# Ledger of designs, part 169: peptides against a protein of PDB entry 5HOI

Target 1, 351 residues: chain A of PDB entry 5HOI
Amino acid sequence: FRYMPFSPAGTPFGFTDRRYLTMNEVGYVSTVKNSEQYSITVSFFDVGRFREYHFEDLFGYDLCFLNEKGTLFGQSKTGQIQYRPHDSIHSNWTKIIPLQAGERITSVAATPVRVIVGTSLGYFRSFNQFGVPFAVEKTSPIVALTAQNYRVFSVHYSQFHGLSYSLSELGTSSKRYYKRECPLPMSLPNINSDMKKDANLDYYNFNPMGIKSLFFSSYGDPCIFGSDNTLLLLSKWRSPEESKWLPILDSNMEIWKMSGGKETTDIHVWPLALAYDTLNCILVKGKHIWPEFPLPLPSEMEIRMPVFVKSKLLEENKAILNKKNEIGADTEAEEGEEDKEIQIPVSMAAE

## One batch from the design tools (peptide; made by RFdiffusion4, then SolubleMPNN)

Design b1_p19_2_s3 (from b1_p19_2, 6 letters changed)
Fold by OpenDDE base, seed 5:
Structure b1_p19_2_s3 (fold): chain B 351 residues (1-351), chain A 19 residues (1-19)
Amino acid sequence: as target 1 above (351 residues)
Amino acid sequence: SKEELKEFFKEVQEELKKE
């Protein structure tokens, strides 16, 4: 197993010279490979609040985290990190994270008040927004990080235990855990089923955990969007005994509903953020499950608890069609099997 | 249901008001 650098909603290069390092509700960070150099662009959705900027990257930053105050960059192999405020009031700073032999920075996160670096050896490094270190903690290997204010959502991986998560608060004097290396009930990518498409192999090689993104909701709840395209939200995390993961959106089901019950294999949800009751996302059309260039406009998808399973509805509809055919209704609808609009039950359209 | 989700968000908002 190889730990890969993870950034929220980051995309692979694929066969192109460009990729998104990260994207969220604030904006998107792209990198373009120019020979031995990279050109990084930090773009924003709110063009009235923020000005797009670019710079030459001589280090080959492969980690990124964007927030409302700045962008954190990291180089997974060298341990270099750079924080770039969006405003000119605060200076950019660069730091080298000491890495052991074979250690990689696997994820970085930044808030207006904290910078977090996670590594493949499970070193959790915390800094203030000026790069002043607070602490180094040894955890299970970190594969993903996100942060909001003082809170950090970390995903860990063990070969023996699979995925776990921690939820912590980085106060001024101490780190508090709300959750510490608890099991994360997220499905890992199924290598055997999904790898039949070359595009899925490229994505798996880029992101072996299949975590498309993780973020905090507008309410401060940890959210994760896996390879199953289900948005999980951590409910009641303040109560250790009551805390549970809620599958608040099956995006494959929502795309299926939006298509009128057609099997659409060319539309994919790419998660950005959860704002109240809506998933901010990119609707991706094409061969790749990730957005290409140019970036489509963000879309909003209302979150809904999955009450129905698509497969069961498809089986029920096939069974109804087969029963109609057995009853000898001579209706000449020889219209090919591919174009059969599956009537979405009215109950599912009203939910 | 959409109602359970609304109740959930209401609970979350009430928890946020206590911080």
Scores: peptide ipSAE 0.000, ipTM 0.278, DockQ to the pose 0.019
Fold by OpenDDE base, seed 1:
Structure b1_p19_2_s3 (fold): chain B 351 residues (1-351), chain A 19 residues (1-19)
Amino acid sequence: as target 1 above (351 residues)
Amino acid sequence: SKEELKEFFKEVQEELKKE
């Protein structure tokens, strides 16, 4: 296993000179490789509230986190971080995070009040928005971070225990844990099944955990979107004994429903944020599971718990077809291929 | 919106019928 730099909804270069460093509900950060340099552009969905800006990156930032007040950049190998406020009134700041031999920054997060740096050795470093350090804590190896206000959702990886998560609050005087290195019930990418397409191998090499994004909902609940295209929400996290992960959206099932029960291999959901009852996402058409350039407009997908399993619906429809064929022997079964339009039950189509 | 998403899926279905 290799610790790779993670940013929420970041995309690989693939065969191109450009990628998204991060994207969310605020906007998207792109980088273009220009010889030995990079040109970074910070773009926004609300063009009335924010102005797009760009700068030359001499460091090769491979980590990014965008919020409503600024953008945090990081370089995973050198330990350099830079915070750029969107407002020109506030100064940019740069800092070098001390890294041990072979240690990498694996994820960064920024809120209007906190900056967080996580490493492959499990160093959790916290700062204020001006880069003043609060604390350094050693945890299990950090693979992903997100933050909202004072709250931090961290994903950890152990070779022995797999994925775990923490939910913490970074007050002024102390860190409080709501959850500390609890098991994360997310499936890891299956190398043997999913790697049949070169594009999936490229994405796996970029993001071995298959975490497409993680964010806080508008209600402040931790959300994670894995390689299985299921949105998980951490419910009741304030009550340690009642806390549970809810599969609030199977995006493959929603795509299948919206396609009229056709198997669509060329439509992918790329998660941005969860606002109330809607997943803000990019609908990606094509071979790659990630958005290319230009970025499509964001779409809204209503959250729905997967009550029905596609496999059971397929079995039920096959059983209905077999019963019809036993009654009606005389019509020539044209061997129409396996892309049989699965009649979505009226109860699911009316939802 | 849910309607824009349905239109997008209609367009995708019409393109997938041309292949």
Scores: peptide ipSAE 0.005, ipTM 0.315, DockQ to the pose 0.554; fails the geometry check
Fold by OpenDDE base, seed 3:
Structure b1_p19_2_s3 (fold): chain B 351 residues (1-351), chain A 19 residues (1-19)
Amino acid sequence: as target 1 above (351 residues)
Amino acid sequence: SKEELKEFFKEVQEELKKE
């Protein structure tokens, strides 16, 4: 297994010279290869509140986290990090994170008050927004981080135990755990079934955990969006005994509903954020499961717990069609099984 | 229901304001 640099909703280069380093509800960070250099652009959805800016990257930043106050960059191999405030009044700062032989920065996160660095050896490093260190903790290997205010959601990976998560609060004096290395009920990418398309293999090589994004909701709940395209929300996390992951959206089911019950293999949900009862996302049309250039406008998808299993509905609809065909002998069996428009039950269309 | 989910999120927000 190889630890790869993770950034929320980051995209691979694929066959292109450009990719998104990260994107969320605030905006998107792109990088373009210019020979041995990179040009980074920080773009925003609220163009009235923020001004787009760019800079030349001589270090090859492969980690990024965007918030409302600034952008954190990181280089996974060298340990270099840079914080760039969006406001020109505040100075940029750069720091080198000491790495052991073979250690990588696997994820970075930044809030207006905290900077967090996670590594492949499980070093969790915390800083203030000015790069002053608070603490170093050794955890299980960190594969992903997000943060909101003082709260940090971390995903860990062990070869023996699979995926786990922690939820912590980074006070000034101490780290409080709400959850500490608890099992994460997220499916890993299935190499045998899902890797049939070259684009899926490219994405797997970029992100072997299949975590498309992770964020805090507008209510401060940890959210994760995996390779199964299911949005998981951690409910009741203040009560450790009552805390549970809720599958609040099956995006494949929602795309199927939106398509009128057609199997679409060319539409993909790319998660940005959860705002109230809507997933802010990019609807990607094409062969790649990730957005290309230019970035489409964000879309909103209403969250819905999956009550219905698509496979069972397909079987029920096939059984209804077979019963109709047994009654009506004369309609030619057109062999095009895959493109049959599935009648969505009125109850599922009205929910 | 969508209403029960909204109420649940509202209760979570009210608990969040008390801490």
Scores: peptide ipSAE 0.000, ipTM 0.278, DockQ to the pose 0.018
Fold by OpenDDE base, seed 4:
Structure b1_p19_2_s3 (fold): chain B 351 residues (1-351), chain A 19 residues (1-19)
Amino acid sequence: as target 1 above (351 residues)
Amino acid sequence: SKEELKEFFKEVQEELKKE
């Protein structure tokens, strides 16, 4: 396993000169290779509230986090971070994070009040929005970070223990844990099954954890969207004994429903944020599971617990078809229509 | 709303208890 720089909903370059460093409900950050330099653009969905801006990146920022007040950039190898407020009222600042030999910044997060840096050795560094350090903590290796206000959701990886998560609050004087390195019940990408397509291998090399994004919901619940395209929400995290991950959306099943029960291999959900009862996402059409350029408009997908297992519905529909074929064996078997649209049960359309 | 999401999760928990 290699620790790769992670940013929420970041995309690989693939065969292109450009990628998204990050995207969320606020906007999207793109980078374009220009010889040994990069041009970074910070774009927003609310063009009335925010003005797009760009700058030349001489450092090759491979980490990014966007919030409503600014953008945090990081360089995984050098340890350089830069915070750029959207408003010109506050100055940009740059800092070098001291890295040990072989240590990498693996993730960065920023809120209007906190900056967080996580490393491959499990150094958790906290700062205020002005880059003033609060603390350094040693944790298990950090692979992903997100933050909202004072809360931080961190994903950790151990070769021996797999994925874990922490949920913490970064007060002024102390860090409080709500959850500390608890098991994360997220499936890792299956190299043998999923890597049959070159596009999946490219994505795996970029993001070997398969974490497409992680964010806090509008209600402040930790959310994670893995390679299985299931949105997990951490429910009841304030009650340590009652806290559980809820699979609040199977996006593959929702795409399947929207497609009239057809196996679609060319439509993909790319998660941005969870607002109320809707997943804000990009519907990606194409070979790659990630959005290309130009970025499509965001779509909303209603959250629904996967009560129905697609495999069970397929088995039931096959059993119904087989029974119809056994009853229909007295009338001419028109062999030809193998592509029979799987009837979605009317009950699934009424919810 | 936060209430609607709680009700939804409550209904889902009641449905998951009937299985």
Scores: peptide ipSAE 0.000, ipTM 0.266, DockQ to the pose 0.027

Design b1_p19_2_s4 (from b1_p19_2, 6 letters changed)
Fold by OpenDDE base, seed 4:
Structure b1_p19_2_s4 (fold): chain B 351 residues (1-351), chain A 19 residues (1-19)
Amino acid sequence: as target 1 above (351 residues)
Amino acid sequence: SKEDLKEFFEEVRKELEKE
């Protein structure tokens, strides 16, 4: 296992000279290889609110976090971080995070009030928006971070314990834990089943945890979107005894419903954010599970608890077909098309 | 929107019907 730099909804280079460093509801950050340097562009979905900007990157930033006030960049090996406000009134700042031998920055997050850096050795470093340090805490190895206001959602990895998560609030004087290194019920990518396509191997080498993104909902609930394309939401996190992960969207099931029950292997959901009851996402068409260039317009997908499993619908349709065959309708339905459109019940198709 | 998703799937369907 190798710790890789994680950024929310970041894409690999693949066979191209360009990739997305991060994307969310605010916008997207792209980088292009120009010989030995990189050109970074920060683009916004609301072009009326923010002006697109670009700069030359001589450091090779491989970590990024975008918020409504600025962009945080990081270099996983050197420990360099840079914060760039979107408004030109505020100055950029740069800092070097001290790293031990073999330690890497694995994730960074920024809010209008906090900057957070997580490392492969489990150093959790907190700063204000001006890069003034608050604290350094030792945790289990950090693999992903997101933050909203004063709250931080961190994902940890141990070779012995697998995935865990923490939810904390970074006040002015103290850190409060709502959850501390609790088990995360997320499936890791299955190398043997999922790696049959070369495109999946390239993505696994870029992101071995399969965490496509993590964010806070508009209500401030921690969300994670794994390799299984299921959106998990942490409910009731204020009550530690009642807190649970809810599978609030099976995106593969929603794609399957919208396709009329066809096996669409070439349509992929790329998560951006959860706003109210809708997943903001990019619908990706093609061989790669990640968006290429140009970026498609964001789409909204309504969240639904998976009440219906594809397997149940397949069993019901097989039972209906078997009943039709028993009723002796001599219609030679040609055996050949394995891609039988599964009739979605009208109640599910109308929803 | 749910409508943009429907339009996208109708376009995908029209492209898959051309292959």
Scores: peptide ipSAE 0.000, ipTM 0.283, DockQ to the pose 0.549; fails the geometry check
Fold by OpenDDE base, seed 2:
Structure b1_p19_2_s4 (fold): chain B 351 residues (1-351), chain A 19 residues (1-19)
Amino acid sequence: as target 1 above (351 residues)
Amino acid sequence: SKEDLKEFFEEVRKELEKE
């Protein structure tokens, strides 16, 4: 296993000279490789509220976090971070994070009030929005971070314990934990089953945890979107004993419903944010599970608890088809592998 | 149902607003 730099909804280069460093509900950050340099563009979905800007990156930033006030960049190997406010009134700042031999920055997050840096050795570093340090804490190895206001959602990986998460609040005087290195019920990518497609191997090499994104909902609930394309929401996190991960959207099931029950292998959900009862996402069409250039317009997908497992619907439809074939035995109908359109029950289409 | 999910999220929201 190798720790890789993680950014929310970041994409690999693949066979191209360009990728998205990060994207969310605010916008998207792209980088283009120009010889030994990179050109970074910070783009926004609300073009009336924000002005797109670009700059030359001499450091090769491989970490990024975008918020409504600025963009945090990081270089995983050198430990350099840069914060760039969107407003030109506020100054950019740079800092070098001290790294041990072999240590990497694995994730960065920024809010209007906090900057967080997580490392492969589990150093959790907190700063204010001006890069003034608050604390350094030693945790389990950090693989992903997101933050909203003063709250931080961190994902940890241990070779012995697998995935865990923490939910913390970075007040002025102290860090409060709501959750501290609790088990995260998310499946890791299965190298043997899922990596049969070259596109999946490229993505796995870029993101070995399979975490496409993590964010806070509009209500401030931690959300994670894994390689299984299920959106998990942490409910009741204020009550530590009652807190549960809820599978609030199976995006593969929703794509299957939208296709009329056809197996679509070329449509993928790329998560941006959860706003109220809708997943803001990019619908990706193509060989890659990630968006290419140009970025498609964001789509909204209504969150639905998976009431029905696709496998049960497939079994029931096979059983119905087998019963129809037993009654119709007299006609030599050619066994064409017709992609038999699975009728979605009208109840599931109306809900 | 979509209604049950909305009701569930409204209950979750109401619980989250009370704490």
Scores: peptide ipSAE 0.000, ipTM 0.362, DockQ to the pose 0.020
Fold by OpenDDE base, seed 5:
Order: C-alpha cells, then sequence, then structure tokens
Structure b1_p19_2_s4 (fold): chain B 351 residues (1-351), chain A 19 residues (1-19)
C-alpha cells in the first residue's frame, strides 16, 4: 500500500499538465506544470469577496487546503508547507515539517486559527495560523484531514483495521477528542470491479482510499464522500454513545433519478461542501469521474436519505418484466437490456 | 424521509445555538 497525498476534492493530472489541488465552497486551487516548475492559481466562486491570485511554485506542492482566510500548501515528500493568506495584511509563511525516512505528509488542513499536518506514520502536527507549533501527537497513519474553526476531522488507515476516524478540538491549551480512532463505515475502492476502466485506475493510483472529499457541514458535522458516491454525515458526535454515520445522499441514485431511470456512466458528482440541506458539487460529464478544465459551475443537490437502492429497484423491475413475459404472448422484441427506462416510483420523488 | 432530515437539521441548529 502507498500513502498518497490527499487534498479535499483534489484531481489527478491524468493526461494533462493541469489539475485541481483542492476545491470546496470557497473556491478552487489549480496547478499547471511548466517544465520543472508549477504555476498555482487560487480562484474563488465569490469573485466579489475575493480576488484570484497566482504564483510560481518551485517546490511542486501536491497538498492543498483552502479556507476563507488563506490557502495552505504542502509538499508530501520534502515536508515543506506554505500558508498564503488571501489578504495582503498577513504575510505568507513557509515551514519544513521534519519527516522520517519514507514518511510523507498525507494531508494538510487549515482554518483561520489552526494549521494541521498529518503524515503516513501517524504524526499529527498542530500549528496556529502563523505556523507556531502547538503539539505533535502520534496516531494511526493519517490519510485525510479537514478542519473547521478549532475542530479537526481526521481519517486514519491501518492495514489490520481498515479506515478509522477521529474528531478533535484543538483548544489553546489542549486537544480534546470527541471521537478517537473509531471505525469509519466507508467502503474502500474495489480494485477488481471499479478498475475495469483505465480512468478509474488512474484515479485509484492518485487516491487509493477513494475519499473524493471530506468537510464539515455548515452545521459543523463531519462529512465524508467516498468512492461509492455516498455522502456520510456524522450525527450526534457530541454524544459518544449516540454518534452514528448517516448516509444522507446517494449521489448515484440522484443522478439515476435525474436521468429518468437510465443508467448513466458519464455523469459524476464531485463534492465541494454541505450547506444546510444541499450538497454543493460539480456535475462532471465525461470519461473522468473528476472535473476537468474549465471547471463547470457548482450545482446544488438536495440531500435525501436513500430509502431505495438502485439494485433492488432493478431486481424488482426485472421481476415485473419476467411476470409480464409469463402472462403475455411471444413478442420476440429482443430490446437489449441496456436501454430499458426504469420507472422511478412516485415515492422517490416525494422524499 | 425528507421530514426526518429536516428534523435532524433543526436539532443540529438548536444544538449550535446553545454553544
Amino acid sequence: as target 1 above (351 residues)
Amino acid sequence: SKEDLKEFFEEVRKELEKE
């Protein structure tokens, strides 16, 4: 297994010289290869509030986290991090994270008040917004980080235990855990089924955990969007015994509904953020499951508890068709199985 | 249901207003 640098909603280069380092509700960070250098652009969705900026990257930043106050960059192999405020009031700062042999920065997160660095050896490093260190903790290997204010959602990976998560608060004096390395009920990418398309193999090599993004909701709940395209929300995390992951959106089901019950393999949801009851996302159309250039406008998808599983509806429709064929005469219409419009139950439109 | 989800968000909102 290889630990890869993770950034929320980051995209691979694929066959291009450009990719998104990260994207969320604030904006998107792109990098373009230019010989041995990179040009980074920090773009915003609210162009009235923020001004787009760019800079030359001599280090090859492969980690990024964007917030409303600045952008954190990291280089997974060298341990270099850079914080760039969006305003000119605060100075940029650079720091080198000490890495052991074979250790990599796997994820970085930044809020207006905290900077967090996670590594492949499970080093959790916390800083203030000025790069002053608070603490170093050793956890299980960190594969993803996000943060909001003082709260940190971390995803961990163990070869023996699979995925786990932590939810912590980085106060001024101490780290509090709400959750500490609890099992994360997220499916890993299935190499044998999902990797039949070369584009999926490229994405798997970029992101072997299949975590497309993780974020805090507008209500401060940890959210994760995996390879199954299901949005999971951590409910009741303040109550240790009552905390549960809720599958609040099956995006494959929503795309299937939007397509009139047609099997669409060319439309993909790329998650940005959860704002109230809507998933802010990019609808990707094409060969790749990730957005290309130019970035499409964000879309809103209403979150819905999935009551119906597409597979069950397909089985029920096959059973109805088989019953109709047992009752109805010899019309040899070999209409190929692929183009059958599945009638969406009216109940799925009302929920 | 959409109603259960609304109730969930209202509960979360009420928890946030208490902090």
Scores: peptide ipSAE 0.000, ipTM 0.329, DockQ to the pose 0.019
Fold by OpenDDE base, seed 3:
Structure b1_p19_2_s4 (fold): chain B 351 residues (1-351), chain A 19 residues (1-19)
Amino acid sequence: as target 1 above (351 residues)
Amino acid sequence: SKEDLKEFFEEVRKELEKE
């Protein structure tokens, strides 16, 4: 296993010279290879509120986090980080994170008030927005980070225990844990089923954890979107005993519904953010499960509890078809391979 | 029903707003 640099909704280069370093509800950060250099562009969805900007990257930043106030960049191998405020009032700053032999920065996060750096050895480093350090904590190996205001959602990996998560608040004087290295009920990518397509292997090599994104909802709840394309939300996190992960959206089921019950293998959901009851996402059409260039416009998808499993609907529809065939046995049914459009029950189509 | 789902989402929303 190799720790890879993770950024929320980041994409691989694939066969191209360009990729997205990160994307969310605020915008998207792209990088283009130009010989030994990279050109980074920070783009925004609200073009009235923000102005797109670019700069030359001589370091090869492979980590990024975008928020409403600035962009944090990181280089996983060298330990260099750079914070770039969107507003010209505040200066850019650069810092080198000291790394041990073989240590990598695995994820970075930034809020208007905090900068967080997580490493493959489980060093959790916290800073203010000006790069002044608060603390260094030793945790299990960090594979992903997100943050909102003072709250940090961290995903950890252990070879023995798999995925865990922490939820913490970074006050002025102390770190409070709401959750500390609790089991994360997210499936890792299944190498045997998912890797039959070369495009999935390229993505797996880029992101072995299969975490497409993680973010806080508009209500401040931790959300994670894994390789199974299920959006998980952490409910009741203030009550440690009552806290549970809710599967609030099966995006594969929603795409299946939107297709009229057809098996679509060329449409993919790429998560950006959760705002109230809607997943902000990119609908990706093509061979790759990630967005290419140019970026499609964001789409909204209503959150829905997966009350109905696709398998159960398929079994019910097969049972209905078998009953129709038992009643209709006397007419020469022409064996046309009609793509048997699975009629979505009117109740589910109206939902 | 669509109403039961809406009511469920309103309950989830009310749980999320209470936090």
Scores: peptide ipSAE 0.000, ipTM 0.334, DockQ to the pose 0.023

